Peptides against a protein of PDB entry 6B4J. Designs and how they scored, part 24

Target 1, 315 residues: chain A of PDB entry 6B4J
Amino acid sequence: DITMQWYQQLQDASMQCVLTFEGLTNSKDSQAKKIKMDLQKAATIPVSQISTIAGSKLKEIFDKIHSLLSGKPVQSGGRSVSVTLNPQGLDFVQYKLAEKFVKQGEEEVASHHEAAFPIAVVASGIWELHPRVGDLILAHLHKKCPYSVPFYPTFKEGMALEDYQRMLGYQVKDSKVEQQDNFLKRMSGMIRLYAAIIQLRWPYGNRQEIHPHGLNHGWRWLAQILNMEPLSDVTATLLFDFLEVCGNALMKQYQVQFWKMLILIKEDYFPRIEAITSSGQMGSFIRLKQFLEKCLQHKDIPVPKGFLTSSFWRS

## One batch from the design tools (peptide; aimed at target 1 L215 Y254)

Design b1_p15_3 (made by RFdiffusion4)
Pose (drawn by RFdiffusion4):
Structure b1_p15_3 (pose): chain A 315 residues (1-315), chain P 15 residues (1-15)
Amino acid sequence: as target 1 above (315 residues)
Amino acid sequence: TEEFQELAQLPDKPD
């Protein structure tokens, strides 16, 4: 409940932001759409540019967003644009910027697991300078993936199925329901991004402040799920690609206590899945063992493939 | 279950 109460605090706090700019979106004038068009454009593209080439150019995207959020003018396609044009624009750009980080984790990181880090450092950085943006990220990240909270949505009695699948985060339309394969990845990329944000820190600017969403939330996440009964395919998958990304940082921080948590899922939580999962979906549960059978005996959890090296920063 | 709950009650640490 401490979590479910905190879960609601962010959600209804985001709905307050959906209404604070109410009128900027619900506007049909020509100029009214041009403004709504140029802001969302110059605020959600720099996030799409976030690449793995170098941290040298990764700073441009960070500065371009810091200037845009802090109110300074920003060079866009054609003429320069700024938030000072409209008082509602700031509380609007912060909304659309937050969704883009989770959206970039939704599509890109789900397919390309290594792009989770170059995106997370910009987000973990912008979260410091502007905490309001972070709560909005925790807002969208939580609804599109309630498994990141983590809370498994229970079945409310007397309700149709298509109503329930939407609560699980499946993308559904009038007649189309998102397959399970093309769904499972959209959740992986989300928590792989979440598992990266909590362990990374923006290097530049020399800040003595602390990480806004510390690595402590990584411990509670593993603990909060491992105490409850696992879902068949979702848990064994999400439990793997979270440890592959953040298992190295947790091993260093909570040295022995983290290993105790691992020798538990090896002999106490693995059986909790072997019966729950049918023979047609053991694919996820198998990768989870192949991951631990090594890590437990190697006394090490490999650094996540795609970690930003020193070469990436200087270069 | 109890070992999980004991681990969930450990204090927070800074980075």

Design b1_p15_3_s1 (made by RFdiffusion4, then SolubleMPNN; from b1_p15_3, 6 letters changed)
Fold by OpenDDE base, seed 3:
Structure b1_p15_3_s1 (fold): chain B 315 residues (1-315), chain A 15 residues (1-15)
Amino acid sequence: as target 1 above (315 residues)
Amino acid sequence: SKEMQELLNLPDVPD
């Protein structure tokens, strides 16, 4: 399976990255520890500062991240920090930055769906300039949300139940699995972030170049989902999340072909979702139903709430 | 999938 090969390649690259900076992370030297912490803060704090407030602030954050990744010194916590402080500094920063982007999907976007767009446009712009960060974003995303690949992890003989639950994307703490609602909330955030990334371009970059991971991957994701058996609650939830965020962009890009896809979802795939939906899971199902019906009736998918406008970039 | 791409005539779907 090509999809599984791609998944595995990204995971392998991520693991190799971790091994590459192991010297920095495992060092007992006080100076190395300080450098590690400074680099970690420099990589992650700017991402946490991303907001919907002003385009000018977003540009400052982008420039800071790009400067850091470019080997330039940046101010972080009142100190000058550079990836050149350690031979493994760049790899470490790229990994931690990518991890933080996905974490913002998992946490911030999960709670505030509109936050997907400013985070995604920065991530997309950084990915364009730093492809390795993009690969690491995918690796982190796929590991936390296998449905973003998409694939459904299978239980293997001899596997611990907790490990299987973690593979499915559940958090397991003290032998207690995460509640389904919290799980779906986190998955939704990550899918929404992904759906935003694939459609957004940094407006101050070279927009003549092809998007490093564009809407064609959105089409691929939909196609793959439709060729998989639906999962109870998960498929209805994430399909809605995805279409709400990037459906308008897909509609504009693929036009008639997109509508054929949407009809296929409504007529062929939706009944399959219904067949596996329990009474307790009707919320996600009904939400998807209403969304599909509205879009088909109006022959339009609305621009998602929080989509960045020209006025945002002038602020 | 390749089948979906063919059905919808989308040439730009990544393999």
Scores: peptide ipSAE 0.031, ipTM 0.704, DockQ to the pose 0.276
OpenDDE base, seeds 1, 2, 4, 5: peptide ipSAE 0.026, 0.029, 0.027, 0.024; ipTM 0.700, 0.703, 0.683, 0.692

Design b1_p15_3_s2 (made by RFdiffusion4, then SolubleMPNN; from b1_p15_3, 6 letters changed)
Fold by OpenDDE base, seed 1:
Structure b1_p15_3_s2 (fold): chain B 315 residues (1-315), chain A 15 residues (1-15)
Amino acid sequence: as target 1 above (315 residues)
Amino acid sequence: MEEMQKLLNLPDKPE
């Protein structure tokens, strides 16, 4: 189908990107290794410095990332670093930067949900200026969290169980599969980051242009989820995460259409989730239930905690 | 299921 075609196209583009910088990554040359390390640090350290503390600091981080991607020299680790140091430098930096944004969803947002917003607004702003980085963000996100597409990977004949578990997004180390709670925590972080990206625009860019991957993709994601069979524990968890982060924005954008969708979720889809929910999975189920009931009762979805206000940008 | 498919086919509003 069209969704799987889109998924595959992004994965192919990501694989092609890896092939383009293979010379840099596989080089045994001392200088090439040094350049690789410097470029990797220059691409990833600024992302790790993103915080909820001050808008001015966030702007500095954005400007540094944009400068690096624009071929300008930046200071990193006490050295001047530029993508021009190697012919494959730009492709490598774009890939590693995109990977790092998704890792921040998987790690930082998973532990601190409010961190989604400052990370997402930088990612969105960079995506607007560097569309290839955006495609690579999606590719990394989709690979780690197939539920962000969304689709459910299927077991194929001849596939190892561990490979299937990895396709589902589980980490498997030394033949030990990740615990379900840790798995869901990581998936939640990535979905929350995605839900933040699709609604946020960098305030210092040209906001008159259309968002490169905006709320229409949020609508699409919900529609696709609703047209799929629910997955035990996963669907209830991620549907809540998504709606908590971008439900307010979707409500404002789609108005009556959004409320029709929310009613459909509560009346038609939620019973299907309930039917597959075991007694050990009631936490996610109850949380989604309470959220839906509250939103429908109040005819409102609250602005998510951590949403960036005008006061943040003045700091 | 028909309503779910209908939602999938709804036009996007401009952003």
Scores: peptide ipSAE 0.026, ipTM 0.707, DockQ to the pose 0.827
OpenDDE base, seeds 2, 3, 4, 5: peptide ipSAE 0.025, 0.025, 0.024, 0.024; ipTM 0.714, 0.705, 0.655, 0.701

Design b1_p15_3_s3 (made by RFdiffusion4, then SolubleMPNN; from b1_p15_3, 8 letters changed)
Fold by OpenDDE base, seed 4:
Structure b1_p15_3_s3 (fold): chain B 315 residues (1-315), chain A 15 residues (1-15)
Amino acid sequence: as target 1 above (315 residues)
Amino acid sequence: SKQMQELLSLPDVPE
C-alpha cells in the first residue's frame, strides 16, 4: 500500500531525527540543558503567538522562525538563541517546531476553528523554505491523527489495549481513555489545520513554485477516505471538518470532478455512514448531510470563516 | 465503482 509506505517513511524519518538529537535531549550537562530549553522556546513560542490580529505580526513571526531555521540568532526569552549553539540544534528545532504546529491544530484550532488559517499559512510558508519541517509536520500529524493519512490502525495480537487506543489517536492517562467528544475535538482541529495547510501559500514567498504539499493531497485524502469503510462518528466528523475548510478550494481546483465526488458522497457513501451511526451519533452525520445538501443545492461551497483576505495582509 | 475510478484518476500522489 503506497499510503502506508508513505506513512512509514515519514515516521522513520521522524524517528531518525529524534535519534540525531538524542545527545542534546539526554545530556546531563547544565549548559546543554539550557541550550535545549532555549531552543525549544525559540521554536515554539513564535508559533503560539500566531493570531488573526494582523498580517504584519504574522510576518514578524514567520521571519523569526525562518531566521532561527536559517542559523541566524533570534531573540527569545530575552536571550539571543541560535541553532548553532549545539551541533544537534537544527534537528531539534525542526522537530519541535513541527511538533508545535501540529499541537496548535490539536489545541488551538480544536477550540477556535478560525485559527487554522493563520497557523496554516505560516506552516506552509516555512515548509516551502524548509522541506524537512514539512515532513516532520506530517509525521507528527499522522502519528497523532492517523485519520489524516488516512488509515485506521488495527489491533494486533499481543498489543496492549492502551497502545491500541493511543494508535487510534486517543489520549490514555492513568489507564483512562479520553472521552469521545474530546478525542473528536482534537482530531477535528488537526484535520482542519491540515486542510488549511494544503490550500494556503505564504504570500511573501516564491508563489511561482508548486505548493510543497498542495490540494492534490486534499483530493488524495478524500479519495482514500471514500475507499475506506467509514468509522462510526469519526468519518462523518472529519469529512465535514475537511470539506468545510478546504471544500471551496477543492471546488475551484477540480470543478466538475469535485462535484462528482460530492454526489458520490451523498448517493453512495452516506448510506454507509448512516448504517454505522448510532442514535447518539446522529449529530455529526446530520451536520455533514446538511452541509453537503446545502452545497449541492447552491452549487457552491462557501469560503470558510477565518480565511485570510488581502485586508488581513495589509494590517 | 466507475465514479471512484474516475476520481482516482486525478492527481493524488504524494510528492
Scores: peptide ipSAE 0.034, ipTM 0.701, DockQ to the pose 0.406
OpenDDE base, seeds 1, 2, 3, 5: peptide ipSAE 0.033, 0.030, 0.032, 0.028; ipTM 0.695, 0.700, 0.702, 0.694

Design b1_p15_3_s4 (made by RFdiffusion4, then SolubleMPNN; from b1_p15_3, 5 letters changed)
Fold by OpenDDE base, seed 4:
Structure b1_p15_3_s4 (fold): chain B 315 residues (1-315), chain A 15 residues (1-15)
Amino acid sequence: as target 1 above (315 residues)
Amino acid sequence: SEKMQELLSLPDKPD
């Protein structure tokens, strides 16, 4: 399976990255510990500062992240910080930065869906300039949300239930599995972030270059989802999240083909979702149904709330 | 369905 091979390659690359900077992370030297903490803050704080407030502020954040990844010194916590402070500094920063982008999907976007767009445009722009960060974003995303690949992890004989739950993307703490609503909320945030990344280009970059992970991956994702058996509650939720965020962009890109796909979802795939939806889980199904019916009726998918406009970039 | 397979085989590129 080509998809699973790709998944595994990204996971392997991520694991190798961790091994590469293990010397920095495991060092008992006080100076190395200080450098690690400074680099971690320099990588993650700018991402946490991303907001919908002003395009100018977003540009400053982008420039800071790019400068850090380029080996230039940046100000962080009142200190000059550079990846050159340690031989493993760049690998560590790339990994932590990628992890932080995915965490913002998992946390910030999960709670505030409109936050997907400013985070995604920065992530996309950084990915364009630093492909390794993009690969690591995918690796982190795929590990936390296998539905972003997409694939459904299978229970293997002899596997511990908790390990299977973690593979499915559930958090398990103190032998307690995460509540379904919280799980779906986190998965939704990550899918929404992904759906935003694949459609957005950093406006100050070389837009003539091909998007490093563009809308073609959105089409691929839909095709793969539709070729899989639906999961109760999960499929309806994430399909809605994906289409709400990138459906307008897909419509513009694929035109007639997109509408054929949407009709296929409504006519052929919906009955399969319905068949596995319990009475207590009808909320996600109904929401998706209403969304698709509205879109098909109007022959339009609305621009998602929070989509970045030209006025945002002038602010 | 045959229709589903046809649509799933569509190129990941715009026309």
Scores: peptide ipSAE 0.037, ipTM 0.759, DockQ to the pose 0.569
OpenDDE base, seeds 1, 2, 3, 5: peptide ipSAE 0.035, 0.034, 0.033, 0.029; ipTM 0.744, 0.759, 0.719, 0.735

Design b1_p15_4 (made by RFdiffusion4)
Pose (drawn by RFdiffusion4):
Structure b1_p15_4 (pose): chain A 315 residues (1-315), chain P 15 residues (1-15)
Amino acid sequence: as target 1 above (315 residues)
Amino acid sequence: IPDLPPAVVPRPAVP
């Protein structure tokens, strides 16, 4: 409940932000749409540009967003644009910027697991300079993936199925329901991004402040889900690509206590899945063992493939 | 599983 109460605090806090700019979106004038167009354009593209080429150019995207959020003018396609045009624009850009980070994790990181780090460092940096943006990220991240909270949505009695699948985060339309394959990845990329944000810090600017969403939330996540019964395919999958991304940082921080948590799921939580999962979905549960059978004996969890090296930063 | 104290996240060094 401490978590579910905190879960609601962010959600209804985001709905307050959905209404603070109410009128900027619900506007049909020509100029009214031009403004709404140029802001969401110049605020959600730099996030899409976040590449793995170099941290040298990764700073441009960070600065371009810091200037845009802090109110300074920003060069956009054609003429420069700024938030000073409208008082509602700031509380609007912070909304659209937050969704983009999770959206970049939704599509890109789900397919390309390595791009989770170059995106997370910009997000873990912008979170410091502007905490309001972070709560909005924790807002969108949580609804689109309630498994990141982590809380498994229970079945509310007397309700149709298509109503329940939407609560699980499946993308559903009038008649189309998102397949399970093209769904499981959209959750993987989300928590792989979440597992990266909590361990990475923005290197530049020399800040003595602390990580806004510390690695402590990585411990509670593993603990909060390992104390409850696992879902068949969702848990064994998400439990793997979270440890592959953040298992190295947790091993260093909580040295022995983290290993205890691992020799638990080996002999106490693995049986909790072998019976729950049918023979047609053991694919996820198998990768989870192949991951640990090594790590437990190697006394090491490999650094995540795609970690930003020193060469990436200087270059 | 018990809770533990907050973790410290260091910043990467940039040569």

Design b1_p15_4_s1 (made by RFdiffusion4, then SolubleMPNN; from b1_p15_4, 5 letters changed)
Fold by OpenDDE base, seed 4:
Structure b1_p15_4_s1 (fold): chain B 315 residues (1-315), chain A 15 residues (1-15)
Amino acid sequence: as target 1 above (315 residues)
Amino acid sequence: LPDLPDAEVPRPEIP
């Protein structure tokens, strides 16, 4: 299975990265600990500052992250911080930065869907310049949200239930599994962020180059989803999230082929979703149904709320 | 974004 091989390759790369900077993270030396904390803050704080307020602010944040990854000193917490402060500094920063992007999908985008776009455009731009960060973003995303691959983790003989739940993307704390609504909310945020990343390019980069992880991966994702049995509540939720965010872009890119796919979803795949949808889960199903019907009727998918316009970049 | 070639419509596998 090519998809699973890709998944495993990214996970292995992520694990190897962690091992590479283990010396920095496990050091008992006071100076090393200080460097670690400074690097962690330098990597994560700019991402947390991303907002929908102004394009100029996003540019400033992008430049700061790029400078850090390029080995230049940046100001963080009133200190000059550089990845050159430790031999493992770059690997550590790349890992933590990627982790933070995914975390913003999991938390910020989950709560505020419009936040997907400014976060995604920065992530895409950084990915273009720093492909390792992109791979690590995928690794973190895939681990937290296997549906972003997509694949459905299976229970293996001898596996603990809690471990299986974690593989499915649930948080398990103090032997209590996360509530379904919270789980879906987090998954939605991550899928929406992913759907935004694959369609956005940093406007100040070389846009003539191919997107490092572009809309073709969106098409792949849809194809894979449609080739899988639907999961109760999950499929209807995430398919809606994905199409709401990147459906307009896919429509523009694939045109007639995109509409054929939507018809296929409506006519062939929807009955399969319906068959596994309980009365308590009908909300997600109805939302997806109404979305598809509206899009097919109007022969248009609306630009998602929060999409970045030229006016945003002039601010 | 640069133009991507047209992709074929997915063919779902039904069990």
Scores: peptide ipSAE 0.023, ipTM 0.632, DockQ to the pose 0.069
OpenDDE base, seeds 1, 2, 3, 5: peptide ipSAE 0.019, 0.022, 0.020, 0.023; ipTM 0.612, 0.632, 0.614, 0.633

Design b1_p15_4_s2 (made by RFdiffusion4, then SolubleMPNN; from b1_p15_4, 5 letters changed)
Fold by OpenDDE base, seed 3:
Order: structure tokens, then sequence, then C-alpha cells
Structure b1_p15_4_s2 (fold): chain B 315 residues (1-315), chain A 15 residues (1-15)
């Protein structure tokens, strides 16, 4: 399976990255520990500062991240920090940065859907300049949200139930599995972030090049989802999240072909979702239904709330 | 699903 091969390749690359900087992370030397912490803060704090407030602030954050990845010194916590402080510094920063982007999907976007767009445009811009960060974003995303691949992890003989639950994307703490609503909330955030990344480009970059991971991957994702049996609650939730965020972009890009897909979803796939939807899961089902019906009726998919406008970039 | 051409990324409106 080509999709699973791609998944495994990215996971292997991510694992190899971790092994590469293990010297930095496992060091008992006080100076190495200090460098590690400084690099970690320098990589993650700017991402946490991303907001919908002003385009100028977003540009400052982007420039800081790019400078750090380019080997330039940046100010972090009142200190000058550079990836050159350790031979493994760049690999470590790339990994932690990618991890933080996905974490913002998991946490910030999950709670505030509109936050997807400013985070995504920075992630896309950084990905364009630093492809390895993009691969690591995918690796982290796929690990936390296998539905972003998409695939459904399978239980293997001898596997602990908790490990299987974690593979499915659930958090398990103190032998207690995460509640379904919290699980879906986190998955939604990550899917929304992904849907935003594939359609956005950093406006101050070289826009002549192709998107490193563009809308064609959105089409692929939809195709793969539709070729899979729906999963209870998950499919309806994430399909809605995805279409709400990037449906307008897909419509503009693929036009008639997109509408054919949307009709296929409504007429063929939606009944399959309904067949596996329990009474307690009707919320996600109804939301998807209403969205599809509205879009087909109006022959339009609205621009998502929070989409970055010219006024944002002038602020 | 039919093969579709490469997607063009939506770009923000920049003054």
Amino acid sequence: as target 1 above (315 residues)
Amino acid sequence: LPDLPDAVVERPEIP
C-alpha cells in the first residue's frame, strides 16, 4: 500500500532524526543541558506567539524562526541563541519546531478553530524554505492523528489495549483513556491545521515555486477517505473539519470535479456514515449533513472563518 | 476518483 509506505517512510525519518540528536538530549553536561533548553525555547516560543492580531507580528515571528533555522543568532529569553551552539542543534530545533506546529493544531486550533490560518501560513512558509521541517510536521501529525494519513491502525496480537488506544490517537494517562469528545477535539484541530497548510502560502516568499505540500494532497486525502469504510464519529467529524477549512479552496481549484466529489459524498458515502452512527454521535453527523446540503443548495462553499485577508497583512 | 491536475495554492490578498 503506497499510503502506508509513505507513512512508514516519514516515521522512519522522524525516528532517525531523534537518534541523530540523542547526544544533545541525553547529555549530562550542564552546558549541553543549557543549550538544549535554550534551543527548545527558541524553537517553540515563537510558534506559541502566533496570533490573529496583526500581520506585522506574524512576519516578525516568521523571520525569527527562519533566522534560527538558517544558523543565525536569535534572541530568546534575553539570551542569544544559535543552532551552531551544538553540532546536533539544527536537527533538534527542526524536530522540536515541527512538533510544536502540530501541538498548536492539537491544542490551540482545537480550542480556537480560527487560529489554524496564522499558524498554517507560517508553517507553510517555513516548510517551503526548510523541507525537512515539513517532513517532520507530517511525521508528527501522522503519529498523533493517523486519520491525517489517512489510515486506521489495527490491533495486533499481543498488543496492550493502551498501546492500541495510543496508536488510534487517544491519550492514555494513569490507565484512563481520553474521553471521546476530547479526542475528537484534538483530532479536529490537527486536521483543520493540515487543511489550512495545504492551501496557504507565505505571502512574502518566492511564490513562483510550487507548494511543497499543496491542495493535491487535499484531493488525495479525500479520495483515500472515501475509499475507506467510515469510522464511527471520527469520519463525520474530520470530513466536516476538512471541508469547512479547505472546501472553498478545493472548489476554486478543481471546480466541476470537486462538485462531483461532493455529490458522491452526499449520495454514496453519507449513507454509509449514517449506517454506523449511533444516537449519541448524531451531532457530528448532523453537522456534516447540514454543511453538505447547504453547500450543494447554494452551489458554493464559504470562505472559512479566520481566513487571512489583505487587512490582516496591513496591520 | 479521477486524476486531477496539480492544485494551485490559494494566496492571501496582499496589498
Scores: peptide ipSAE 0.018, ipTM 0.506, DockQ to the pose 0.701
OpenDDE base, seeds 1, 2, 4, 5: peptide ipSAE 0.017, 0.017, 0.016, 0.016; ipTM 0.605, 0.613, 0.602, 0.613; seed 5 fails the geometry check

Design b1_p15_4_s3 (made by RFdiffusion4, then SolubleMPNN; from b1_p15_4, 4 letters changed)
Fold by OpenDDE base, seed 4:
Structure b1_p15_4_s3 (fold): chain B 315 residues (1-315), chain A 15 residues (1-15)
Amino acid sequence: as target 1 above (315 residues)
Amino acid sequence: LPDLPDAVVPRPEIP
């Protein structure tokens, strides 16, 4: 189908990118190794420095990342670093940067949900200026969290159980599969980051341009999820995460149509989720139910905690 | 901002 074709196209592009910079990554030359490490640090450290503290600091981080991607030298680790130091430097940096954004969803956002917004606004702004980074973000996100596509990976004949578990997004180390709570926590972080990216625009860019991956993709995601059979615990968890983060934005964008969708979720989809929810999984289901009931009752979806305001950008 | 057409509202297939 079209969704799977899109998924595969992004994965293929990501794989081709890796092949392109293989010369840099596999080099035994000491200078090439040094350049690789410098580029990797230059690409990833600024992302790790993203915080909710001040808009001015966020702008500095954005400018540094954009400068690096634009072929300008940047200071990293006390050294001047540029993607021009190696022919594969730009491809490598784009890949590692995209990977780091997704990793921040997987780790930082998973632990601190409010962190989604400052990370997402930088990612969105960079995506607008550097579309290839955006494609690579999607590729990394889709691989780690197939539910972000969304699709449910299927077990194929002859497949090892561990490989199937990895396809589902589980980490498997030393033949031990990740615990369900940790798995859901990571998936939640990535979905929340994605939900933030699709609604945020970098305020210092050309806001008249169309968002490179905007709220229409949020609508698509919801439509696809609702047209799929729910998965135990996963669907209730991620649907809540998504709606909590971008529900307000979707409400403002799609108005009456969005409310029709919420009613559809409550009336038609909730019973299907409930039917597959065990007693031990009722927490996620109840949380989603209460959220939707509250929103429908008040005819409003609250602005998510951590949403960036004008006061943030003045700091 | 314009609303999406009604046809865009998802219709889940229930077995």
Scores: peptide ipSAE 0.026, ipTM 0.628, DockQ to the pose 0.045
OpenDDE base, seeds 1, 2, 3, 5: peptide ipSAE 0.024, 0.023, 0.020, 0.025; ipTM 0.619, 0.625, 0.609, 0.622; seed 3 fails the geometry check

Design b1_p15_4_s4 (made by RFdiffusion4, then SolubleMPNN; from b1_p15_4, 5 letters changed)
Fold by OpenDDE base, seed 3:
Structure b1_p15_4_s4 (fold): chain B 315 residues (1-315), chain A 15 residues (1-15)
Amino acid sequence: as target 1 above (315 residues)
Amino acid sequence: LPDLPDAVVERPVIP
């Protein structure tokens, strides 16, 4: 399976990255520990500062991240920090940065859907300049949200239930599994972030280049979802999230073919979703249904709330 | 990863 091979390749690369900087992370030396913490903060704090307030501030954040990844010193916590402080510094920063982007999907976007766009445009721009960060973003995303691949992890003989639950993307703490609503909320955030990344380009880069992970991957994702049996509640939820965020972009890109896809979802895939939807899960199903019906009726998918406009970049 | 929307839509493989 090509999709699973791709998934595994990214996971392997991510694991190898962790092994590469284990010397830095496992060091008991006080100076190394200080460097680690400084690098971690330098990588993650700028991402947490991303907001919808002003384009100029977003540019400053982007420039700081790019400078850090380029081996230049940056100010963090009142100190000058550089990946050159340790031979494993760059690998570590790339990993932690990618992890933080996905975490912002999991947390910030999950709570505030409009936050997907400023985070995504920075991630896309950094990905364009630093492909390894992009691969690591995918690795982190796929690990936390296998539905972003998409695939459904299977229970293996001898596997602990908690481990299986974690593979499915659930958080399990103190032998308590995450509630379904919180689980779906986090998954939604990550899918929305992904849907935003694949359609956005950093406006101050070389936009003549091909998007490092563009809308063709969105089309692939939809196709793969439709070629899979729906998962109860999850499929309806994430399909809506995805289409709400990038449906307009897909419509513009693929035109008639996109509408064929929507009709296929409505006429062919809906019955399959409905068949596995319990009465308590009808909310996500109905939301998707109403969204698709509205879009088909109006022959349009609205630009998502929070989409960055030219006025944002002039602020 | 093919970028062929028409082929993908016309030939869905639904289990």
Scores: peptide ipSAE 0.025, ipTM 0.625, DockQ to the pose 0.049
OpenDDE base, seeds 1, 2, 4, 5: peptide ipSAE 0.021, 0.022, 0.021, 0.021; ipTM 0.594, 0.611, 0.631, 0.615

Design b1_p15_5 (made by RFdiffusion4)
Pose (drawn by RFdiffusion4):
Structure b1_p15_5 (pose): chain A 315 residues (1-315), chain P 15 residues (1-15)
Amino acid sequence: as target 1 above (315 residues)
Amino acid sequence: IPDLPDAVVPRPDIH
């Protein structure tokens, strides 16, 4: 409940932000759409540019967003644009910027697991300079993936199924329901991004402040889901690609206590899945063992493939 | 599983 109460605080706090700019979106004038068009454009593209080429150019995207959020003018396609045009634009750009980070994790990181880090450092950096943007990220990240909270949505009695699948985060339309394969990845990429944000800090600017969403939330996440019964395919999958990404940082921080948590899921939580999962979905549970059988004996959890090296930063 | 104190996240080296 401490978590579910905190879960609601962010959600209804985001709905307050959905209404603070109410009128900027619900506007049909020509100029009214041009403004709504140029802001969302110049605020959600720099996030899409976030690449793995170098941290040298990764700073441009960070500065371009810091200037845009802090109110300074920003060069866009054609003429320069700024938030000073409209008082509602700031509380609007922060909304759209937050959704893009999770969205970039939704599509890109789900397919390309290594792009989770170059995106997370810009997000873990912008979260410091502007805490309001972070709560909004925790807002969107939580609804589109309630498994990141983590809380498994329970079945409310007397309700149709298509109503329930939407609560699980499946993308559903009038008649189409998102397959399970093309769904499981959209959750992986989200928590792989979440597992990267909590361990990475923005290196530049020399800040003595602390990580806004510390690695402590990585411990509670593993603990909060390992104390409850696992879902068949969702848990064994998400439990793997979270440890592959943040298992190295947690091993260093919580040295022995983290190892105890691992030799638990090896002999106490693995059986909790072998019966729950049918023979048609053991694919996830198998990767989870192949991951630990090594890590437990090697006494090491490999650094996540795609970690930003020193070469990436200088270059 | 018990809760534990806050974690320290160091900044990467840029050199």

